# Peptides against a protein of PDB entry 4Z63, part 144

Target 1, 334 residues: chain A of PDB entry 4Z63
Amino acid sequence: LCLGMNDLTGNIPEDLFHLKRLNLLGIQENRLSGSLSREIRNLSSLVRLDVSWNLFSGEIPDVFDELPQLKFFLGQTNGFIGGIPKSLANSPSLNLLNLRNNSLSGRLMLNCTAMIALNSLDLGTNRFNGRLPENLPDCKRLKNVNLARNTFHGQVPESFKNFESLSYFSLSNSSLANISSALGILQHCKNLTTLVLTLNFHGEALPDDSSLHFEKLKVLVVANCRLTGSMPRWLSSSNELQLLDLSWNRLTGAIPSWIGDFKALFYLDLSNNSFTGEIPKSLTKLESLTSRNISVNEPSPDFPFFMKRNESARALQYNQIFGFPPTIELGHNN

## One batch from the design tools (peptide; made by RFdiffusion4, then SolubleMPNN)

Design b2_p18_3_s3 (from b2_p18_3, 7 letters changed)
Fold by OpenDDE base, seed 4:
Structure b2_p18_3_s3 (fold): chain B 334 residues (1-334), chain A 18 residues (1-18)
Amino acid sequence: as target 1 above (334 residues)
Amino acid sequence: SYVTTVEEPVDLEAAAAA
């Protein structure tokens, strides 16, 4: 049943929960309000539930133990409060959980040992507090993780050295500290292709440790951190780099010539730093800017990106990395 | 500009009042 993208109001009719053979319920992009009914438990054949972009409130019902076939739960952009229900946090069937842009709170806890199928987790823009869950690497299929705009004080857990499944990771604006530790840990994530750390590590030094290596890194965003230091030499070994944003920091020194050696680099923002010297001539030889063949078919994160002109500006949403225009921004360097 | 993954919260109260 697909009723998305309407102006439906009120709550879900209770009789809808009598549809025991229903595999897909999509009611997204409406004005549905009130609590999400616990009677969803009666939809025992449910594979996909999309309640996103509504006015739902209250706690998410703890009924996911009665939904053994549920693979996709989308509840982003609602007024949900409380935590992740225990049955949801233990779901062995769940592949994708999207609860971004809610009011979920408390400590984030997932039973990753039970969540054997979880491959995508989006909990961005919530009110989770405490530390990052140390057991996230136990989610052996977890590839896509957005935890942006939560209050995860402290450091990236040491356990994330073992996060082999991790490919796309966003921690933007999550009150993280110790960028040196974070990068030192996350370099062990051999499948990591996208790393977004914007609005963390305020005023720290960007490490220039030549021992750091991100083998498969395609997207690195560490913007608006007030980071000190220079362009990190370790980044030159990330030969697959496509997007680099280090804007709105306090980086100094020259822009190195190796920045033009990235064959796939189509988006570069180094603006609002303190870089000096000449613009590298190698930037004029970026193959990605001379050829139209950006492979549009590459896997992308499930979470959206946002481009902000400044802190007060509305963000432009980009659902795919290749949606970014080819860009070189070097402005506002003094 | 700068890139982020921070979604601006939808003002659900304003959306409910509209």
Scores: peptide ipSAE 0.435, ipTM 0.802, DockQ to the pose 0.809
Fold by OpenDDE base, seed 5:
Structure b2_p18_3_s3 (fold): chain B 334 residues (1-334), chain A 18 residues (1-18)
Amino acid sequence: as target 1 above (334 residues)
Amino acid sequence: SYVTTVEEPVDLEAAAAA
């Protein structure tokens, strides 16, 4: 049953929960309000539940033990409060959980040893507090993780050295500290291709440690952190780099010539820093900007990106990395 | 400009009133 993208109001009719053979319920992008009924437990054949972009409130019902086939739960952009229900946090069937842009709170706890199918987690823009869950690497299929705009004070857990499934990771604006530790840990994530750390590490030094290595890194975003230091030499070994945003920092020194050696680099933003010297001539030889046919059907994160011109500007949404225009931004340097 | 993954909070009350 697909009723998304309408002007539906009120709550879900109770009789809808008698549809025991229903595999898909999509009611997204409506004005549905009230609590999400516990009677969703009666939808025992449910594979996909999409209630996103509504006015739902209250706690998410703890009935996911009665939904043994549920693979997709999308509840982003609602007024949900409380935590992740225990049955949801233990779901062995769930592949994707999206609860971004809610009012969920408390400590983030997932039973990753039970969540054997979880591959995508979006909990961005919530009120989770405390530390990042140390057991996330136990979610052996977890590839996409967005935890942006929560209050995860402290550091990236040491256990994330073992996060072999992690490919796309965002922690933007999550009150994280110690960028040196974070990068030192995350370099061990062998499948990590996208790392977004914008609005963290305020005023720290960007490490220039030659021992750091991100072999498969395609997207690095560490913008608006007020970071000090220079262009990090370790980044020169990330030969697959496609997008680099280090804008709105306090980085100094020259832009190194090796920045033009990245064959796939199509988006570079170094703006609003304190870089000096000449623009590297190698930037004029970026193959990605000169060749028309980069057929890049590459996998992208499940979470959207947003480009902001400044802190007060409306963000432009990009659902895919390749939606970004080919860009070299070097403005507002010294 | 800068890239982020932070969505602006949707004012649900404003969205309901629209």
Scores: peptide ipSAE 0.406, ipTM 0.789, DockQ to the pose 0.870; fails the geometry check
Fold by OpenDDE base, seed 1:
Structure b2_p18_3_s3 (fold): chain B 334 residues (1-334), chain A 18 residues (1-18)
Amino acid sequence: as target 1 above (334 residues)
Amino acid sequence: SYVTTVEEPVDLEAAAAA
C-alpha cells in the first residue's frame, strides 16, 4: 500500500492494521500525526515500512519482534522521541534503519550480534548522547552509517579498527575529539570510501603522519574543524580521491603539487584556510575536470550531503557525490 | 563553502503548513 506524497492528515486508521498480508506500507510525505500505533505489530508480513516525512510523535513502539520479515524501516523527518525500541535494536531481519531527523535520545545501543542483516543505519540529526557504540563493528554487514549531529563525546572507539564492512561513514557535528586517534583507527577500515567528519575536533592539529593510509578513500570531508597543521602527506596515497573538503580550518603552508595527481578528484575545497605559496600547476591537469566522463554509476552513501556557504546559510542538498559541480575552491586563504 | 552531512532540522510545523 503506497499512500505517500499526499495531504493525508490525522492518524493511521486502525483497520489498516488488519492487512496481515501487507508487505509494503508507504505513507511517507504526508501530514500524519500522533503516535505510531502499536498495532503495526499485526502487519506480520511487513517487509517495508515507510512513515518518513510526517508529524508522528511519541516513542517508536516496541513491536518489531512481531515483524520478522521487516527489512526496511524509514521514519526520517518525524517527531519521534525516546530510544530505539529493544525489539528494533535486536531485529535480525532489518537491512535498513533510517530514523534521521527525529528527537531520539539517550545512549545509542544496538545489539549488533542480533542485527545480522543491518547494512544501512541513518540516525543523523537526533539527540543521542554518550559515546559511540563500541559494538558497531559487530554489525558484520553494516556498510552505511550516518550518526551526524548527535552528541557522541569522546573518541572513535578502538573497536572500529575491525569495522571491515564500513564503507560510508558520517560523524559530522558529533562532538568528537582526538582526530589523530580517529584517523589512526579508521585507516584500518579497508572498505572505507566516504568519511565525513565536519564540525568535530575543534582546534586540533590535523595529523601529518606518513604511517596513515586510506587505500580506498574517495570522499574526505573534514571541514569547519578549526584544524591546524598543513596538507597531510598521508593523503597523497589515496589515489581514488574524488572529493576533498578541508575548508574552514586553520591549515597553513603550501598546497602540495601531489593534489593535482588525483585522477578522479573533481571537487576540491581548501577555502577559508591559511595556505600560502603558489597554486600548484598540477591542478590545471586534473583529468576529472578536463574529461567529462565522471562515472555517475558508482555506489554512493545512502545519507545526503549538504553544502553550506556559511554557518547561517541554508544548506544545499546533494543526494549523490556526483551531484556536486566540478569545483576548485581555494579562496579566502589569507 | 563547506560540505557536511548535518541536515538542518525540518520545522515539522512549517512543513505541515506548507
Scores: peptide ipSAE 0.434, ipTM 0.804, DockQ to the pose 0.922
Fold by OpenDDE base, seed 3:
Structure b2_p18_3_s3 (fold): chain B 334 residues (1-334), chain A 18 residues (1-18)
Amino acid sequence: as target 1 above (334 residues)
Amino acid sequence: SYVTTVEEPVDLEAAAAA
């Protein structure tokens, strides 16, 4: 049953919960309000539940033990409060959980040992606090993780050295500290292709440790951190780099010539730094900007990207990395 | 410009009142 993108108001009719054979319920993009009914437990055949973009409030009901077929739960952009229900945090069937842009709070706790099918987790823009959950690497299929805009004080856990499944990771604006430790840990994530760390590490030095290596890194975004230092030499070994944003930092020195050696680099933003010297001539030789035929049919993160012109500007949403226009932005340097 | 994954919270109460 798909009733999304309407102006439906009020509550879900109780009779809808009698549809025991229902595999898909999509009621997204409406004005549905109140609590999400516990009676969703009666939908025992449910594979996909999409309640996103509504006015739902209260706690998410703890009924996911009665939904053994549930693979997809989409609840982004609601007023949900409380934590992740225990039955949801222990769901062996769940592949994707999206609860971004809610008011969920407390410590983030997932039983990753039980969540054997979880491959995508989006909890961005919530009120989770405490530390990053050290057991996330125990979610052996977890590839996509957005935890942006939560209050995860401290450092990236050492356990994330073992996060072999991690491919797409965003921690933007999560009050993280110690960029040197974070990069030192995350370099061990052999499948990591996308790393977004914008609005963290305020005023720290970007490490220029030549021992750092991100073999499969395609997207690196570390913008608006007030980072000091220079263009990091270790990044030159990330031969698959497609998108680099280090804008709105305090980086100094020259833009190195090796920046033009990235064959797949189509988006470069180094604006609003303190770079000096000449623009490298190698940038004029970027194959991705000169060749029309780079059909990049690569998987993108499940979480959206947002481009902000400035801190007060409305963000432009991009659902895919390749939705970004080919860009070289070097403005507002010294 | 700068890239982030931070969505601005939708003020659902304000959106419901409008």
Scores: peptide ipSAE 0.362, ipTM 0.762, DockQ to the pose 0.786; fails the geometry check

Design b2_p18_3_s4 (from b2_p18_3, 5 letters changed)
Fold by OpenDDE base, seed 3:
Formats: sequence, structure tokens, C-alpha cells
Structure b2_p18_3_s4 (fold): chain B 334 residues (1-334), chain A 18 residues (1-18)
Amino acid sequence: as target 1 above (334 residues)
Amino acid sequence: SYITTDEEPVDLEAAAAA
């Protein structure tokens, strides 16, 4: 049943929960309000539940033990409060959980040992606090993780060096500290292709440790951190780099010539730093900017990106990395 | 401009009033 993108108001009719054979319920993009009914438990055949972009409030009901076939739960952009229900945090069937842009709070806890099918987790823009859950690497299929705009004080857990499934990781504006430790840990994530760390590590030094290596890194975004230092030499070994944003930092020194050696680099923003010297001539030879054959069919993160012009302006949303125009931005350097 | 995954919270009350 798909009723998305309407002006539906009120609550879900109780009779809807009698549809025991229902595999797909989509009621997204409406004005549905009140609590999400616990009677969802009666939808025992449910594979996909999409309640996103509504006015739902209260706690998410703890009924997911009665939904053994549920693979997709989308509840982004609601007013949900409380934590992740225990049955949801233990769901062996769940592949994707999206609860981005809610008011969920407390310590983030998932039973990753039980969540054997979880491959995508989006909990961005919530009120989770405490530390990043150390057991996330135990979610052996977890590929996509957005935890941006939460209050995860402290450092990236040491356990994340064992996060072999991790491919796309977003932690923007999550009160993280110690970029040197974070990069030192995350370099061990062999499948890591996208790393977004914007609005963290305020005023720290970007490490220039030549021992750091991100073999599969395609997208690195570490903008608006007030980072000091220079262009990191370790990044030159990330031969698959497609997008680099280090804008709005305090980086100094020259832009190195090796920046033009990235064959797939189509987006470069180094603006609003303190770089000096000449623009490397190698940038004029970037193959991705000279050839039109960018393969648009690459896997991308499930979480959205936002281009912010200023703190008050509505950000432009980009759902795919290749949605960004080919860009070289070097403005506002001294 | 800079790229982020930091989403501004949607004011649901304001969105419902519009």
C-alpha cells in the first residue's frame, strides 16, 4: 500500500493493521500525526515500512520482534523521541534503518551481534549523546553509517579499526575530538570509500603522518573544522580520490602538485584556507575534468550531502556524489 | 560554500503550518 506524497492527516486507521499479508506500507510525505501505533505488530508480513516525512511523535513502538520479515524501516523526518526500541535494536531481518532527522535521544545502543542483516544505518540529526557505540564493527554487514549531527563526545572508538564492512561513514558535526586518532583508526577500514567529518575537531592539526593510508578512499570531506597544518602527504596515496573538500580550515603552505595526479578527482574545494604559492599546473591536467566519461553508476552513500553557503541559508541537497558539478574551488586563500 | 552531512532539523510545526 503506497499512500505517500498526499495531504493525509490524523492517524493511521486501525483497520489498516488488519492487512496481515501486507508486504509494503508507504505512507511517507503526509501530515500523519500522533504516536506510531503498536498495532503495526499485526502486519506480520511487512517487509518495508516507510513512515518518513510525517508529524509522528512519541516513542517508536517496541514491536519489531513481531515483524520477522521487516527489511526496511524508514522513519526519517518525524518527531520521534526516546531511544531505539529493544526489538528494533535486536532485529535480525532489518537491512536498512533510517531514522534521520528525529528527536531520538540517550545513548545509542544496537545489538550488532543480533543485527546480522543490517547494511545501512542513518541516525543523523538526532539527539543521541554519549560516545560512539564501540560495538558497531560487530554489525558484520554494516556498510553505510550516518551519525552526523549528534553529540558523540570524545574520539572514534579504537574498535573501529576492525570495521571491515564500513564503506560510507558520516560523522559531520558530532562533537568529535582527536582527528589524528580518528584517521589513525579509520585507515584500517579496508572498504572505506567515503568519509565525511565536517564540523568536528575544531582547531586541531590535520595530521601529515606519512604512515596513514586510505587505499579505497574516494570521498573525503573535512570542511569547516578550523584545522591547521598543510595538505597531508598521506592523501597522495589515495589513488581513487574523486571528491576532496577541505574548505573553511586554516591550512597553510603550498597546494602540492600531486593533487593533479588523481585521475578520478572531479571535485576539489580548498577554499577559505591560508594556502600560498602558485596554483599547481597539474590541476589543468585532471583527466576527470577533461574527459566526459565519468561513470555515474558507482555505488554512493545512502545519506544525503548538503552544500552550505552560509550558516543561515538552506543548504542544497545532493543525494549522490556525482550530483556535484565538476569543481575546482581555490578562492579566499592568502 | 562547504560540503557537509549536517542536516538542519526540519521544524515540523512550521512545515505543518505552511
Scores: peptide ipSAE 0.584, ipTM 0.889, DockQ to the pose 0.838
Fold by OpenDDE base, seed 5:
Structure b2_p18_3_s4 (fold): chain B 334 residues (1-334), chain A 18 residues (1-18)
Amino acid sequence: as target 1 above (334 residues)
Amino acid sequence: SYITTDEEPVDLEAAAAA
């Protein structure tokens, strides 16, 4: 049953929960309000539940133990409060959980040993507090993780050295500290291709440790952190780099010539730093900007990106990395 | 400008009024 993208109001009729053979319920992008009914438990054949972009409130019902076939739960952009229900945090069937842009709170806890199918987790823009869950690497299929805009005070857990499934990681604006530790840990994530750390580590030094290595890194965004230091030499070994944003920091020194050796680099923003010297001539030879044949069909993160032009402007949303225009931005340097 | 994954919370009341 697909009723998304309408002007539906009120609550879900109770009789809808009698549809025991229903595999897909999509009621997204409406004006549905009230609590999400516990009677969802009666939809025992449900594979996909999409209630996103509504006015739902209250706690998410703890009924996911009665939904053994549920693979996709989309609840982003609602007024949900409380925590992740125990049955949801223990779901062995769930592949994707998206609860971004809610009012969920407390400590984030998932039973990753039970969540054997979880591959995508989006909990961005909530009110989770405490520390990042140390057991996330136990979610052996977890590839995509967005935890942006929560209050995860502290450091990236040491256990994330073992996060082999991790490919796409977003932690922007999560009150994280110790960028040196974070990068030192995350370099061990052999499948990590996208790392977004914007609005963290305020005023720290960007490490220039030659021992750091991100072999498969395609997207690095560490903007607006007020980071000190220089262009990190360790980044020169990330030969697959496609997008680099280090804008709105306090980085100094020269832009190194090796920045033009990245064959796939189509987006570079080093603006609003304190870089000095000449623009590397190698930037004029970026193959990605001269040749049209960038493979647009590469896997991308499930979480959206936002281009913030200023604090007051509505951010432009980009659902794919290749949605960004080919860019070299070096403005507002010294 | 800068890239982020930091989303501004949607004002649900304003979205409902639109």
Scores: peptide ipSAE 0.568, ipTM 0.880, DockQ to the pose 0.876
Fold by OpenDDE base, seed 4:
Structure b2_p18_3_s4 (fold): chain B 334 residues (1-334), chain A 18 residues (1-18)
Amino acid sequence: as target 1 above (334 residues)
Amino acid sequence: SYITTDEEPVDLEAAAAA
């Protein structure tokens, strides 16, 4: 049943929960309000539930143990409060959980040992606090993780060195500390292609440790951290780099010539730093800017990116990395 | 400008009133 993109108001009619053969319920992009009924438990054949972009409030009902076929739960952009219900945090069927842009709170706890099918987790823009859950690497299929705009004080857990499934990781504005430790851990994520760390590590030094290596890194965003240091030499070994944003830091020294050796680099923002010297002539050799064939069909993160101009302006949303225009920004340096 | 994955919360009450 697909009822999305209407002007539906009120709550879900109770009789809808009698549809025991229903595989798909999409009621997204409406004005549905009140609590999400616990009677969704009666939808025992449900594979996909999309309640996103509504006015739902209250706690998410703890009925997911009665939904053994549920693969997709989309609840982003609602007013949900409380935690992730225990049955949801233990769901063996769930492939994708999106609860971005809610008011969920407390410690983030998932039983990753039970969540054997979880591939995508989006919990960005919530009120989770405490530390990053150390057991996320136990979610053996977890590829896409957005935890941006939560309050995860402290460091990236050491256990994340074993996060082999991790490909896309977003941690923007999560009150993280110790960038040296974070990068030292995350370099072990052999499948990591996208790393977004914007608005963390306030005033720390960007490590220039030549032992750091991100083999498959395509997208690195570490903007607006007030980071000190220079362009990190370890980044020169990330030959697949497509997008680099280190803007709004306090980076110094020269822009190194190796920045122009990235054949796939189409977006470079080093603006609002303290770089000195000449613009590397090698930037004129960026093949991605001279060739029309950017492979638009590469896998992207499930979480959106935002281009933020200022703190008060609505950010431009980009759902794909290749949605960014080919860019070289070197402005506002010394 | 800078890239982030930090999404500003949607004011659902304001969105419902519009």
Scores: peptide ipSAE 0.584, ipTM 0.890, DockQ to the pose 0.840
Fold by OpenDDE base, seed 2:
Structure b2_p18_3_s4 (fold): chain B 334 residues (1-334), chain A 18 residues (1-18)
Amino acid sequence: as target 1 above (334 residues)
Amino acid sequence: SYITTDEEPVDLEAAAAA
C-alpha cells in the first residue's frame, strides 16, 4: 500500500492494521500525526515500512519482534522521541534503518550480534548522547553509517579497527575529539571509501604521520574543524581519491604537487585556510577535470551531503557525491 | 563553502504548514 506524497492527516486508520498480507506500507510525505500505533505488530508480513516525512511523535513502539520479515524501516523526519526500541535493536531481518532527523535520545545501543542483516544505519540529526557504540563492528554487514549531529563525546572506539564492513562513515558535528586517534583507528577499515568528519576535533593538529594509509579512500571531508598543520603526506597514497574537502581550517604551508596526481579527483576544496606559495601546475593536469569519463555509477553513501556557504546559510542537499560539480576551490588562503 | 553531513533539523510544523 503506497499512500506517500499526499495531504493525509490524522492517524492511520486502525483497520489498516488488519492487512496481514501487506508487504509494503508507504505513507511517507504526509501530515500524519500522533503516535505510531503498536498495532503495526499485526502487519506480520511487512517487509518495508516507510513513515518518513510526517508529524509522528512519541516513542517508536517496541513491536519489531512481531515483524520477522521487516527489512526496511524508514522513519526519517518525524518527531519520534525516546530510544531505539529493544525489538528493533535486536532485529535479525532489518537491512536498513533510517531514523534521521528525529528527537531520539539517550545512549545509542544496538545488539549488533543479533542484527545480522543490518547494512545501512542512518541516525543522523538526533539527540543521542554518550559515546559511540563500541560494538558497531559486530554488525558484520554494516556498510553505511550516519551518526552526524549527535553528541558522541570522546574518541572513535578502538574496536573500529575491526570494522571491516564499513564503507561509508559520517560523523559530522558529533563532538568528537582526537583526530590523530580517529585516523589511526579508521585506517584499518579496509573497505572505507567515504569519511566525513566535518565540525569535529576543534583546533587540533591534522596528523602528518607517514604511517597512516587509507588505500580505498575516495571521499575525505574534514571541513570546518580549525585544524592546524599542513597538507598531510599520508594522503598522497590514497590513489583513488575523488573528493577532498579540507576547507575552513587553519592549514599552512604549500599545496604539494602530488595533489595533481590523483587521477579521479574531481572536487578539491582547500579554501579558507592559510596555504602559501604557488598553485601547483599539476592541478592543471587533473584527468578527471579534463576528461568527462567520471563513472557516475559507483556505489555512494545512503546519507545526504550538504554544502553550506556559511554557518547560518541554508545548506544545499546533495544525494550523490557525483552531484557535486567538478571544483577546484583555493580561495581565501591569506 | 564546505561540505558536511550535519543536517539542520527540519521544522515539522513549518513543513506541514507549507
Scores: peptide ipSAE 0.579, ipTM 0.887, DockQ to the pose 0.909

